# Peptides against a protein of PDB entry 4HTP: the designs that were tried, part 157

Target 1, 231 residues: chain A of PDB entry 4HTP
Amino acid sequence: SQTVASHVPFADLCSTLERIQKSKGRAEKIRHFREFLDSWRKFHDALHKNHKDVTDSFYPAMRLILPQLERERMAYGIKETMLAKLYIELLNLPRDGKDALKLLNYRTPTGTHGDAGDFAMIAYFVLKPRCLQKGSLTIQQVNDLLDSIASNNSAKRKDLIKKSLLQLITQSSALEQKWLIRMIIKDLKLGVSQQTIFSVFHNDAAELHNVTTDLEKVCRQLHDPSVGLSD

## One batch from the design tools (peptide; made by RFdiffusion4, then SolubleMPNN)

Design b2_p23_4_s3 (from b2_p23_4, 12 letters changed)
Fold by OpenDDE base, seed 4:
Structure b2_p23_4_s3 (fold): chain B 231 residues (1-231), chain A 23 residues (1-23)
Amino acid sequence: as target 1 above (231 residues)
Amino acid sequence: SAEEEEQKKKIEEFRKIKEESLA
């Protein structure tokens, strides 16, 4: 069956997240999230107009926005150091060069940007002049690749993990990679709480999640903002 | 491919909806 996530570019999610992060006030952050969510729901209705009984929901996006609540896929086994080494290799960066050292020593302030400790931002600046192409991945494709990484991590298949990571990296812009890194590390730094995200999604979302701890169930059961838990 | 064309159309439809929601 067709899903909304199979037709939504990962770039569109990343641009939304970027707007949320850059927004100063809670209200503006909420607005950007709401706009994306509303667009998703409208597209869902259009896509599934002739199919009322679908399991499709906001879950594919929600699990990327709230990666700390991921329960379906296991741990990636990926840390900043691994990503640093991968980027050095992939970009053929001199190991003693400035950019390689920035990636490896991401916790040390370089004095140029207040990005110390934020590996994703450091990676972004290294990638920005080197990524010439726009990203082409959908949200579904990103999730499929992340699922592959988690599965192969559990199976201790390091070569297949690398393959999936390379596919993600080579098909993503610098901005998309910044957000992808944050999703993998499970720290988006949006400046909004989980509770806020749930409250915007549905009034009963936080309650249902607290009981079920199942993000997919939350997204599916509360897909319609007008239909409550008691309905 | 026909599938790629359909995919492009659906992406455009989503973006149109998004733009309309921002207006």
Scores: peptide ipSAE 0.314, ipTM 0.850, DockQ to the pose 0.783
Fold by OpenDDE base, seed 3:
Structure b2_p23_4_s3 (fold): chain B 231 residues (1-231), chain A 23 residues (1-23)
Amino acid sequence: as target 1 above (231 residues)
Amino acid sequence: SAEEEEQKKKIEEFRKIKEESLA
């Protein structure tokens, strides 16, 4: 069955997240998230116009926005050091070169941008002159690749993990990779709380999540903002 | 509103992707 996530570009989510991060005020951050969510819901209604009682929901996007609440897929087994080594290999960076050292020593302030300790930002600046300008992945495809990584990590299949990571990297812009890294590391640095994200999604979302700890159930049961838990 | 127009544009983009995928 067709899902909204199978048609929404990952680039659109990343652009939304970038706008949220750059916004200074809580109100602006909320606005950008709400605009994305409303577009998603409208597209859902259009996509499923002739199909009632679909299980499709905002879950594929929500699990990327709140990756710390992910419970369906197991751990990726990926840390910043692994990603640094992978990028050095993939980009054929000299190991003693400036960019390789920036990735490996991302915690040390070596640059003018003050991005010390934020691996995703360091990676972004290294990738920006070297990567595709536009990615080709949908939200569904990103989730499928992340599922593959988690499954293969559990199975200790390092070669297959590398294959899925290569697919993510080669089909993503520098901006998309910045956000993908943050999703994998589970730190988006949006400057907005989990409670705020839930409150914008649905008034009962925080309560239902506190009881169930099931993000998919929250997204599915509270898909319509006008239908509450008691309805 | 400008916000409504931007939302419409985004939906149209999603629809275009859908059409291309069905094609």
Scores: peptide ipSAE 0.246, ipTM 0.748, DockQ to the pose 0.121
Fold by OpenDDE base, seed 1:
Structure b2_p23_4_s3 (fold): chain B 231 residues (1-231), chain A 23 residues (1-23)
Amino acid sequence: as target 1 above (231 residues)
Amino acid sequence: SAEEEEQKKKIEEFRKIKEESLA
Protein backbone atom coordinates (compact mmCIF):
# COMPACT_ATOMS: atom_id res chain seq x y z
CA SER B 1 0.00 0.00 0.00
CA GLN B 2 1.10 3.56 -0.72
CA THR B 3 2.43 5.35 2.37
CA VAL B 4 3.93 8.74 3.14
CA ALA B 5 7.10 6.99 4.32
CA SER B 6 7.55 5.37 0.89
CA HIS B 7 7.90 8.85 -0.65
CA VAL B 8 9.84 10.78 2.01
CA PRO B 9 13.62 10.56 1.59
CA PHE B 10 15.55 9.45 4.65
CA ALA B 11 17.84 12.40 3.87
CA ASP B 12 14.97 14.81 4.64
CA LEU B 13 14.45 13.29 8.09
CA CYS B 14 18.20 13.40 8.75
CA SER B 15 18.45 17.05 7.71
CA THR B 16 15.62 17.86 10.14
CA LEU B 17 17.33 15.96 12.95
CA GLU B 18 20.59 17.76 12.16
CA ARG B 19 18.83 21.15 12.41
CA ILE B 20 17.27 20.14 15.74
CA GLN B 21 20.65 19.03 17.11
CA LYS B 22 22.38 22.24 16.00
CA SER B 23 19.67 24.45 17.49
CA LYS B 24 20.58 25.78 20.93
CA GLY B 25 17.18 26.80 22.25
CA ARG B 26 14.22 24.54 23.07
CA ALA B 27 11.88 26.73 21.03
CA GLU B 28 14.03 26.46 17.91
CA LYS B 29 14.34 22.68 18.30
CA ILE B 30 10.56 22.40 18.61
CA ARG B 31 10.07 24.59 15.53
CA HIS B 32 12.18 22.32 13.32
CA PHE B 33 10.32 19.22 14.50
CA ARG B 34 6.92 20.91 14.04
CA GLU B 35 7.81 22.01 10.52
CA PHE B 36 8.71 18.45 9.52
CA LEU B 37 5.57 17.04 11.15
CA ASP B 38 3.30 19.62 9.51
CA SER B 39 4.85 18.86 6.13
CA TRP B 40 4.28 15.15 6.72
CA ARG B 41 0.60 15.69 7.62
CA LYS B 42 -0.01 17.93 4.60
CA PHE B 43 1.60 15.38 2.31
CA HIS B 44 -0.52 12.64 3.92
CA ASP B 45 -3.69 14.60 3.12
CA ALA B 46 -2.57 15.11 -0.48
CA LEU B 47 -1.48 11.48 -0.94
CA HIS B 48 -4.67 9.99 0.53
CA LYS B 49 -7.14 12.61 -0.74
CA ASN B 50 -9.37 9.97 -2.34
CA HIS B 51 -8.92 7.30 0.35
CA LYS B 52 -10.90 7.68 3.60
CA ASP B 53 -9.88 4.55 5.48
CA VAL B 54 -6.09 4.43 5.63
CA THR B 55 -3.85 3.10 8.39
CA ASP B 56 -0.95 5.28 7.27
CA SER B 57 0.45 7.54 9.99
CA PHE B 58 3.58 9.27 11.28
CA TYR B 59 4.66 5.96 12.89
CA PRO B 60 7.45 5.12 10.37
CA ALA B 61 9.16 8.42 11.22
CA MET B 62 8.26 8.47 14.93
CA ARG B 63 9.85 5.06 15.57
CA LEU B 64 13.13 6.42 14.14
CA ILE B 65 12.90 9.65 16.17
CA LEU B 66 12.07 7.76 19.40
CA PRO B 67 13.89 4.46 18.79
CA GLN B 68 14.03 3.66 22.52
CA LEU B 69 10.23 3.24 22.44
CA GLU B 70 10.34 0.60 19.69
CA ARG B 71 8.24 -2.47 20.64
CA GLU B 72 7.37 -3.99 17.26
CA ARG B 73 10.94 -4.52 16.06
CA MET B 74 13.15 -6.84 18.09
CA ALA B 75 16.69 -5.99 19.17
CA TYR B 76 19.30 -5.46 16.45
CA GLY B 77 22.14 -7.04 18.40
CA ILE B 78 24.45 -4.32 17.07
CA LYS B 79 26.96 -2.40 19.18
CA GLU B 80 29.50 0.31 18.37
CA THR B 81 32.37 -2.21 18.26
CA MET B 82 30.60 -4.26 15.61
CA LEU B 83 29.98 -1.16 13.50
CA ALA B 84 33.60 -0.06 13.90
CA LYS B 85 34.86 -3.41 12.63
CA LEU B 86 32.38 -3.34 9.76
CA TYR B 87 33.47 0.14 8.65
CA ILE B 88 37.15 -0.79 8.86
CA GLU B 89 36.47 -3.77 6.62
CA LEU B 90 34.12 -1.98 4.20
CA LEU B 91 36.29 1.12 3.79
CA ASN B 92 39.47 -0.97 3.68
CA LEU B 93 41.01 1.12 6.46
CA PRO B 94 44.47 0.14 7.69
CA ARG B 95 43.94 -1.54 11.08
CA ASP B 96 46.78 0.43 12.62
CA GLY B 97 45.77 3.63 10.84
CA LYS B 98 44.42 6.80 12.41
CA ASP B 99 40.82 6.36 11.23
CA ALA B 100 40.53 2.72 12.28
CA LEU B 101 41.90 3.57 15.72
CA LYS B 102 39.43 6.47 16.04
CA LEU B 103 36.52 4.10 15.37
CA LEU B 104 37.77 1.40 17.75
CA ASN B 105 38.73 3.84 20.51
CA TYR B 106 35.76 6.20 20.08
CA ARG B 107 35.41 6.60 23.88
CA THR B 108 38.91 8.02 24.26
CA PRO B 109 39.24 11.72 23.44
CA THR B 110 41.45 12.01 20.39
CA GLY B 111 42.07 15.57 19.20
CA THR B 112 40.34 18.91 19.78
CA HIS B 113 36.76 17.90 19.03
CA GLY B 114 34.64 17.02 22.07
CA ASP B 115 33.13 14.06 20.20
CA ALA B 116 34.54 11.49 22.62
CA GLY B 117 31.96 8.84 23.47
CA ASP B 118 29.74 9.64 20.49
CA PHE B 119 30.51 6.89 18.00
CA ALA B 120 28.17 8.37 15.38
CA MET B 121 30.12 11.65 15.28
CA ILE B 122 33.45 9.83 15.04
CA ALA B 123 32.05 7.71 12.21
CA TYR B 124 30.71 10.81 10.45
CA PHE B 125 34.16 12.39 10.15
CA VAL B 126 35.69 9.14 8.91
CA LEU B 127 32.87 8.67 6.37
CA LYS B 128 32.57 12.26 5.11
CA PRO B 129 35.50 12.11 2.64
CA ARG B 130 34.66 8.52 1.57
CA CYS B 131 30.88 8.34 1.08
CA LEU B 132 28.40 9.59 -1.51
CA GLN B 133 26.99 13.09 -1.01
CA LYS B 134 23.31 12.18 -1.38
CA GLY B 135 21.58 9.01 -0.23
CA SER B 136 18.84 7.21 -2.15
CA LEU B 137 16.80 5.56 0.63
CA THR B 138 13.26 6.44 1.68
CA ILE B 139 12.08 6.22 5.29
CA GLN B 140 10.14 3.07 4.33
CA GLN B 141 13.24 1.44 2.84
CA VAL B 142 15.27 2.26 5.95
CA ASN B 143 12.60 0.69 8.16
CA ASP B 144 12.46 -2.40 5.91
CA LEU B 145 16.21 -2.87 6.21
CA LEU B 146 16.09 -2.34 9.97
CA ASP B 147 13.27 -4.91 10.21
CA SER B 148 15.46 -7.33 8.26
CA ILE B 149 18.36 -6.77 10.66
CA ALA B 150 16.18 -7.38 13.72
CA SER B 151 14.58 -10.48 12.21
CA ASN B 152 17.92 -11.95 11.18
CA ASN B 153 19.39 -11.16 14.60
CA SER B 154 16.58 -13.17 16.18
CA ALA B 155 17.28 -15.99 13.71
CA LYS B 156 21.07 -15.75 14.35
CA ARG B 157 21.76 -15.15 10.64
CA LYS B 158 24.90 -13.02 10.90
CA ASP B 159 25.61 -13.00 7.16
CA LEU B 160 22.16 -11.61 6.37
CA ILE B 161 22.57 -8.94 9.06
CA LYS B 162 25.80 -7.87 7.37
CA LYS B 163 24.07 -7.81 3.98
CA SER B 164 21.34 -5.44 5.20
CA LEU B 165 23.87 -3.22 6.96
CA LEU B 166 25.90 -2.99 3.76
CA GLN B 167 22.79 -1.92 1.86
CA LEU B 168 22.15 0.83 4.41
CA ILE B 169 25.77 2.01 4.36
CA THR B 170 26.33 1.97 0.59
CA GLN B 171 23.10 3.89 -0.13
CA SER B 172 23.55 6.60 2.52
CA SER B 173 25.57 9.80 2.85
CA ALA B 174 27.90 10.34 5.79
CA LEU B 175 25.27 12.55 7.46
CA GLU B 176 22.55 9.95 6.96
CA GLN B 177 24.83 7.27 8.39
CA LYS B 178 25.52 9.41 11.47
CA TRP B 179 21.80 9.50 12.22
CA LEU B 180 21.25 5.87 11.23
CA ILE B 181 23.93 4.81 13.74
CA ARG B 182 22.21 6.85 16.45
CA MET B 183 18.87 5.21 15.58
CA ILE B 184 20.41 1.73 15.82
CA ILE B 185 22.17 2.54 19.11
CA LYS B 186 18.90 4.23 20.26
CA ASP B 187 20.45 7.55 21.31
CA LEU B 188 19.76 10.54 19.04
CA LYS B 189 21.18 13.24 21.34
CA LEU B 190 18.63 15.77 20.04
CA GLY B 191 18.54 17.78 23.25
CA VAL B 192 14.73 17.46 23.58
CA SER B 193 12.83 15.09 25.84
CA GLN B 194 10.41 12.35 24.81
CA GLN B 195 7.67 14.37 26.51
CA THR B 196 8.46 17.39 24.33
CA ILE B 197 8.28 15.29 21.14
CA PHE B 198 4.90 13.87 22.20
CA SER B 199 3.55 17.26 23.21
CA VAL B 200 4.39 18.71 19.79
CA PHE B 201 2.89 15.68 18.01
CA HIS B 202 -0.43 15.76 19.91
CA ASN B 203 -1.66 17.07 23.28
CA ASP B 204 -2.88 13.59 24.29
CA ALA B 205 0.09 11.62 22.91
CA ALA B 206 2.01 11.26 26.18
CA GLU B 207 -1.10 10.07 28.02
CA LEU B 208 -2.05 7.52 25.36
CA HIS B 209 1.51 6.21 25.21
CA ASN B 210 1.67 5.89 29.01
CA VAL B 211 -1.45 3.71 28.93
CA THR B 212 -0.78 1.62 25.81
CA THR B 213 3.03 1.70 25.39
CA ASP B 214 2.18 1.31 21.68
CA LEU B 215 3.83 3.96 19.53
CA GLU B 216 1.99 2.89 16.37
CA LYS B 217 -1.37 3.15 18.13
CA VAL B 218 -0.43 6.62 19.39
CA CYS B 219 0.47 7.76 15.87
CA ARG B 220 -2.67 6.28 14.26
CA GLN B 221 -5.25 7.35 16.84
CA LEU B 222 -3.80 10.83 17.24
CA HIS B 223 -2.97 11.45 13.58
CA ASP B 224 -5.21 14.53 13.52
CA PRO B 225 -3.95 17.14 16.00
CA SER B 226 -7.47 18.58 16.30
CA VAL B 227 -9.12 15.30 17.38
CA GLY B 228 -8.51 14.28 20.99
CA LEU B 229 -8.87 10.98 22.88
CA SER B 230 -12.24 12.05 24.25
CA ASP B 231 -13.70 12.83 20.87
CA SER A 1 10.91 3.38 -15.34
CA ALA A 2 7.37 4.68 -14.82
CA GLU A 3 7.65 3.77 -11.13
CA GLU A 4 10.88 5.72 -10.76
CA GLU A 5 9.30 8.75 -12.41
CA GLU A 6 6.28 8.58 -10.13
CA GLN A 7 8.57 8.25 -7.11
CA LYS A 8 10.53 11.34 -8.20
CA LYS A 9 7.28 13.30 -8.61
CA LYS A 10 6.10 12.36 -5.12
CA ILE A 11 9.46 13.26 -3.58
CA GLU A 12 9.33 16.63 -5.32
CA GLU A 13 5.76 17.15 -4.09
CA PHE A 14 6.83 16.52 -0.50
CA ARG A 15 9.75 18.93 -0.82
CA LYS A 16 7.50 21.63 -2.24
CA ILE A 17 5.11 21.21 0.69
CA LYS A 18 8.06 21.45 3.06
CA GLU A 19 9.33 24.63 1.41
CA GLU A 20 5.88 26.19 1.52
CA SER A 21 5.60 25.36 5.22
CA LEU A 22 8.92 27.11 5.90
CA ALA A 23 7.90 30.33 4.09
Scores: peptide ipSAE 0.292, ipTM 0.841, DockQ to the pose 0.774
Fold by OpenDDE base, seed 2:
Structure b2_p23_4_s3 (fold): chain B 231 residues (1-231), chain A 23 residues (1-23)
Amino acid sequence: as target 1 above (231 residues)
Amino acid sequence: SAEEEEQKKKIEEFRKIKEESLA
């Protein structure tokens, strides 16, 4: 069955996240999230106009926005050091070169940007002149690849983990990779709380999540913002 | 392919909806 996530570019989510991060005020951050969510819901209605009782929901996006609440996927087993080594290999960076050292020593301040300790930002600047300007992945495809990584990590299949990571990297822009890294590391640095995200999604979302700890259930049961838990 | 063209149309539809929501 067709899902919204199968038609929404990952680039569009990343652009939204970038706008949220760059926004100074809480109100602006909320606005950008709401605009994306509203667009998603409108597209859902258009996509499923002739189908009743679909199980499709915002879950594929929500689990990327709130990756710390992921309960379906097992651990990725991916750390910054592994990603650094992968990028050095993939980009054919000299190991003793400036960019390779930035990736490996991401915790050490190397410049005026104040990005010390933020591996994703350091990676972004290394990737920006070297990667595609526009990615080709949908949100569904990103989730499928992340599922593969988690599954293969559980199975200790390192070669297959690398394969899936390479697919993600080679089909993503530098901006998309910045956000993908943050999703994998489970720290988006959006400057908005989990509670704020839930409150914008649905008035009852925080309560339902506190009881169930099931993000998919929250997204499915509270898909319609006009229908409450008591209804 | 026909599937790729349909996918492209759906992506364009989503972007149109997004743009209309911003206006």
Scores: peptide ipSAE 0.307, ipTM 0.848, DockQ to the pose 0.787

Design b2_p23_4_s4 (from b2_p23_4, 9 letters changed)
Fold by OpenDDE base, seed 5:
Structure b2_p23_4_s4 (fold): chain B 231 residues (1-231), chain A 23 residues (1-23)
Amino acid sequence: as target 1 above (231 residues)
Amino acid sequence: SAAEKAQQEKIAQWQEIRAESLA
């Protein structure tokens, strides 16, 4: 079935998240999120113009923006140390080299950027000179790969987990990988609260989520900002 | 392929909508 997420580049979500993170004020952060959301809704309306009853919603993006609220997808079983080892292998980094040590010792302040404890930022700087400038993945493809990782983690299929991670890494820019890491670790560091994200999405979103704890239901039922819970 | 062309057209439409929202 045609979905918005199947056509939206993951790069565009990541660039939006990057703008939100770099913004100093709440108002500017909200503006960047709203602009992306409005674009999504406009594209949804255009894509589904001749289809009245669609289940398509903002959920594919929302579950990446609020990954701590994920309830459908099982745990990835991926930690920073696993990602560090994977990057060292994939990038053929010398184990005793500066970049390998930065990834492994990400909690120790060794660099000028003050990124100690933020594995995603450390990974970004290692990846920037080594990765593609532009990724090729859609939001749907990213979610499919993440679903595969979670499913294979539950099944203890480590080889298939590695395969899906390789696809994510090889088809993503350094910036996209920075955000992908944060999505997997479930800490985006946007500087905007969950409540703010919900309030921008829909006035009733926080209430519906508090009752249902179902992010997909929130996105589907409150897809139209003009239609409330009581409607 | 026809499917690839359709995908490219939808991506282009998305980029146009996105550009309008950023302007």
Scores: peptide ipSAE 0.671, ipTM 0.949, DockQ to the pose 0.719
Fold by OpenDDE base, seed 3:
Structure b2_p23_4_s4 (fold): chain B 231 residues (1-231), chain A 23 residues (1-23)
Amino acid sequence: as target 1 above (231 residues)
Amino acid sequence: SAAEKAQQEKIAQWQEIRAESLA
């Protein structure tokens, strides 16, 4: 079945997240999230105009925005050290070179940008001169690859994990990879709370999530902002 | 392919909707 996520570029989610992160005030952060969400809902209505009962929802995006609430996927088994080693290999970085050392020692302050301890930001600056300017992945394709990683981690298929990671990396810009890393590590650093994200999505979203702990159910049942839990 | 064309049309529709929301 057709889904919104199968048509929305992952780059557009990442650009939205970047705008949210760069925004200083709560109101501006909320505006950027709301603009993306409104676009998603409008596109959903257009895509499903002749279909009343669809299971499609904001869930594919929401699970990337709130990755700490992921319950469908098992653990990725991916840490910063693994990603550092993968990037060193993939980019053919000298092991004793400046960029390799930045990735491996990401917790140590090495530069003026204050990025110490933020592996995704360090990776971004290493990747920026070396990666595609624009990625080609949809949100659905990103989720499919992440599902593959989680499944293969559970099955202890390390080579298949690497294959899926390489596909994500080679088809993504530096900015998209920055956000992808944060999604995998489950720390987006948006500067906006989970509660705020839920409140913008739907007034009853936080309550339903607190009861069910099911993010897909929250997105599906509360996809219409005008229809409450009691309706 | 027909599938690729349909995908491009849907992406274009999304970009139009997004542009309207950002204006």
Scores: peptide ipSAE 0.669, ipTM 0.948, DockQ to the pose 0.728
Fold by OpenDDE base, seed 4:
Structure b2_p23_4_s4 (fold): chain B 231 residues (1-231), chain A 23 residues (1-23)
Amino acid sequence: as target 1 above (231 residues)
Amino acid sequence: SAAEKAQQEKIAQWQEIRAESLA
């Protein structure tokens, strides 16, 4: 079945997240999220115009925006150190070089940018001059690859994990990879609370999530902002 | 392919909707 996520570029989610992160005020952060959400809903309505009973929802995006609430996908088994080593290998970085050391020692203040402890930002600056300017992945494709990683981690298939990671990396810009890393590590650093994200999504979203702890159910049942839980 | 063309059309539609939301 056709889904919104199968057509929305992952780059567009990442650019939205970047705008949210760069915004100083809560109101601006909310605005950027709302604009993306409204676009998603409009596109959903257009895509499913002739199909009233669809299971498609904001869930594919929401689970990437709130990765700490993910319950369907199992653990990736990926840490910063693994990613550092992978990038060093993939980018053929000298092991004793500045960039390799930055990735490996991401917690130590080595740079002028004050990005110590944020692996994704360290990676971004290393990747920026070396990666594609624009990625080609949809949100659906990103989720499929992440599902593959989690499944293969459970199955202890390290080779297949690497394959999926390579696909993610090679088809993503430096900016997209920054956000992808944060999604995998489950720390987006948006500067907006989970409660705020839920409140913007739907007035009843926080309540439904508190009861169900099911992010997909929240996104599906409260897809329409005008239809409440009591309806 | 027809599938690729359809995908491109949907992406274009998404971009149009997004542009309207950002304006």
Scores: peptide ipSAE 0.669, ipTM 0.948, DockQ to the pose 0.731
Fold by OpenDDE base, seed 1:
Structure b2_p23_4_s4 (fold): chain B 231 residues (1-231), chain A 23 residues (1-23)
Amino acid sequence: as target 1 above (231 residues)
Amino acid sequence: SAAEKAQQEKIAQWQEIRAESLA
């Protein structure tokens, strides 16, 4: 079935997340999230204009924005050290070189940027001069690849995990990879709480999530901001 | 392909909606 996520570039979600992260203050952060959400809802209405009772919702984006609440997809089994080794291999970085050491020793303050402990930021600076300027993946394609990684992790298929990771990496810009890493590690560092994200999405979202713990159900049932749980 | 053209049209529509929301 046709979904909003199958048409929205992953780059546009990443650009929104980047704006949220760079914004100072809660109000400006909320504005950037709201603008993306409103665009999503408008596009949903246009895409499904002639279709009633669609199951499509904000869920494909929400599960990437709140990856710590993921319940459908199992664990990736991926840590920063695995990603560091993968990047060293993929980029053919000398093991004793500055960039390889930055990735492996990401917890040690070695750089001028003060990004110690943030693997995604360290990776971004290594990738920026080496990667595509613009990625080609949709939000749906990113979720499909992440599903593949989780499934293959459960099946202990390390070679297939690597294949899906390589596809994500080779089809993404440095900025997109920064955010993809944060989604995999489940720490976006947006500077806004889960409660704030839910409150902007729908007034009843936090309550419904507390009862159901089902992020997809929250996104589907509360798709319309004007229709509450009691309606 | 026809499918690729249809995809590009939908992406263009998304970009238009996004531009309006950012204005």
Scores: peptide ipSAE 0.668, ipTM 0.948, DockQ to the pose 0.774

Design b2_p23_5_s1 (from b2_p23_5, 11 letters changed)
Fold by OpenDDE base, seed 4:
Structure b2_p23_5_s1 (fold): chain B 231 residues (1-231), chain A 23 residues (1-23)
Amino acid sequence: as target 1 above (231 residues)
Amino acid sequence: DEEELKKLRERFEKKIEEFEKKN
């Protein structure tokens, strides 16, 4: 079945997240999220105009925005050190070079940006002058690849994990990779609370999530912002 | 800021239009 996520570029989500992060005030952060969500819902209505009882929802995006609440996908088994080594290999960085050392020693400030401890930001600055790819992945494709990584981690298939990671990396811009890393590490640093995200999505979202702990159910049952839990 | 939001909306609208043309 067709999904909204199969049509929305991952780049659009990342651009929205970047705007949210850069926004100073809560109101601006909310506005950026709301605009993306509203556009998503409009596209959903168009896509499913002639279909009843669809299971499609905002879940594919929501699980990337709130990755710490992911319960369906198993652990990736990926840490910053693994990603650092992968980038060093992929970018053919000298192992004793400045950029390789920045990635490996991401917790220690070595640069002027003050991004110590934020691997994704460090990676971004390394990737920015080197990664000229325009992102081509949809949100669905990103989720499919992440599902593959998690499944193969459980199956201890390291080769297939690497394959999926390379596919993600090689088809993503530096900015998209920054956010992808944060999704994998499960810390987006948006500067807006989980509660705020839920409240913008639906007034009853926080309550339903508290009861079910199922992000997909929250997204499906509360797809329509005008229909509450009691309805 | 408003211009960037507008661009995002326009991209989604174009996707809708393209889909509707095919169906």
Scores: peptide ipSAE 0.081, ipTM 0.675, DockQ to the pose 0.561
Fold by OpenDDE base, seed 5:
Structure b2_p23_5_s1 (fold): chain B 231 residues (1-231), chain A 23 residues (1-23)
Amino acid sequence: as target 1 above (231 residues)
Amino acid sequence: DEEELKKLRERFEKKIEEFEKKN
């Protein structure tokens, strides 16, 4: 069945996350998230106008926005060092070159931007002059690839993990990869709390999540912001 | 900032319109 996530470019989510991160005030951060969510819900209503009892929800996006709350997908087994090595290989970076060393030694303050310790930001600057300006992946496709990575990690299929990572990387812009890295590492650095994200999504979302610890259930049961848990 | 939000909304609206046109 068709899902909203199959229609929403991953780039749109990443652009929203970028705006949230760049915003200094809580109110502005909330506004950017709300606008994305409202657009998502509007598209959902249009897409499913003639269909009742759909399981489609904001979950595909929410699990990327709050990756630390992911419970369905198992561990990726991917760390910054693995990504660094992959990028060096994929981008054909000289191993003793400046950019390769930046990726490998991301914790050491060597850059002018003060991004030491933030691998995603370091990767972004390395990728920006080398990668696509516009990615081609939808949110659904990103989740499918991430599912594949987690499954293959569990199965100890390293080659298949690499294959899925290559698909993600080669079809993504530098900005999209920045956020993808943060999703994989499970640290988005948005500057907004989980409670705030839940409160914007639905008034009862935090409570339901506290009880169920199931992000998908939260998104499905509280899909309509006007319908509460007691309704 | 408002312009960027507007662009995002416009993209979603366009997708909705395209979908509705096909149905």
Scores: peptide ipSAE 0.081, ipTM 0.695, DockQ to the pose 0.621
Fold by OpenDDE base, seed 1:
Structure b2_p23_5_s1 (fold): chain B 231 residues (1-231), chain A 23 residues (1-23)
Amino acid sequence: as target 1 above (231 residues)
Amino acid sequence: DEEELKKLRERFEKKIEEFEKKN
């Protein structure tokens, strides 16, 4: 069945996250998230206008925005060092070169950008002159590839993990990869709390999540902001 | 930032319109 996530480009989510991160004030951060959510809900209503009892929800996006709350997908088994080595190989970077050393020593301040300890930002600047300007993946496709990575990690199929990572990388811009890395590492650095994200999504979202710890259930049951838990 | 946000909204609206025309 068709989902909203199958129609929304991953680039649109990444652009929203970038705006949230760059915004200085809490109010502006909330505004950017709210506008993305409202657009999603409007598209949902249009997509499912003639369908009853749909299970489609904001969950495909929410699990990427709050990756630390993921409970359906198993661990990726991916760390910054693995990604660094993959990028060095993929981009054919000299091992003793400046860019390779930046990726491997991402925790050490070496540049003027103040990005020490943030692997995703280091990777972004290395990727920017070398990657596609526009990605082609939808949110659904990103989640499918992430599911594949988690499944193959559980099965200890390292070659298949690499294959799925290469599919993500080769179909993504540098900006999209920055956010994809943060989703995999489970640290988006948006500057807003989990509570704030839930409060914008639905007034009862934090309460339902505290009881169930099920992010999909939260997104599905509280899809309509006007319908509460007691209704 | 506001102009970029406007473009994002316009992209979603266009997708809705295209879907409604097709179905």
Scores: peptide ipSAE 0.062, ipTM 0.645, DockQ to the pose 0.703
Fold by OpenDDE base, seed 2:
Structure b2_p23_5_s1 (fold): chain B 231 residues (1-231), chain A 23 residues (1-23)
Amino acid sequence: as target 1 above (231 residues)
Amino acid sequence: DEEELKKLRERFEKKIEEFEKKN
């Protein structure tokens, strides 16, 4: 079915996340998230103006923003070491070269950026001079590929996991890959709490999530910020 | 920063407009 996520570039979400991360103040971080959310809701209204009983919601984006709350998609089985090895292979990095070593030893970087322990940032700097400037994936496509990874991990199909990862990587910019990595590892480092994200989304979102632990249900039932749980 | 937010909003608006032209 037609969804907002099928129309929104993954790059737009990543740009929003980047802005949130770079913002120092809570208020500024909230502003960036709110702007993206409001635009999403507006597009939803336009997309579904002639349709009833739609199940479409902010969920496709929310599950990427709060990946630690993911309950529908099972574990990816992907760690930093696996990604490091994949990038070394894909980018044909010399095994004894500085970039390969940076990826493998991301916990103790020798660089000037001070990104110790942040694999996504290390990867970003390695990827930036080597990958496409603009990605081509929508949020829906990203979620589809992530679903594939999780499903194939459960099925122990390592070859298909690699295939889906390669599709993600080859169709994404360095910035998009930075955030994709953080989504997979489930640590976005946004500097805002889960409670803040929920509060901006809907006043009742935190409460509903605490009861249901169902992020999709939260997004669907509280799609309209003016309609509360008691309504 | 504010300009970048504006650009993001404009991108969404363009998508809405394009969709409405087709439907």
Scores: peptide ipSAE 0.038, ipTM 0.636, DockQ to the pose 0.714

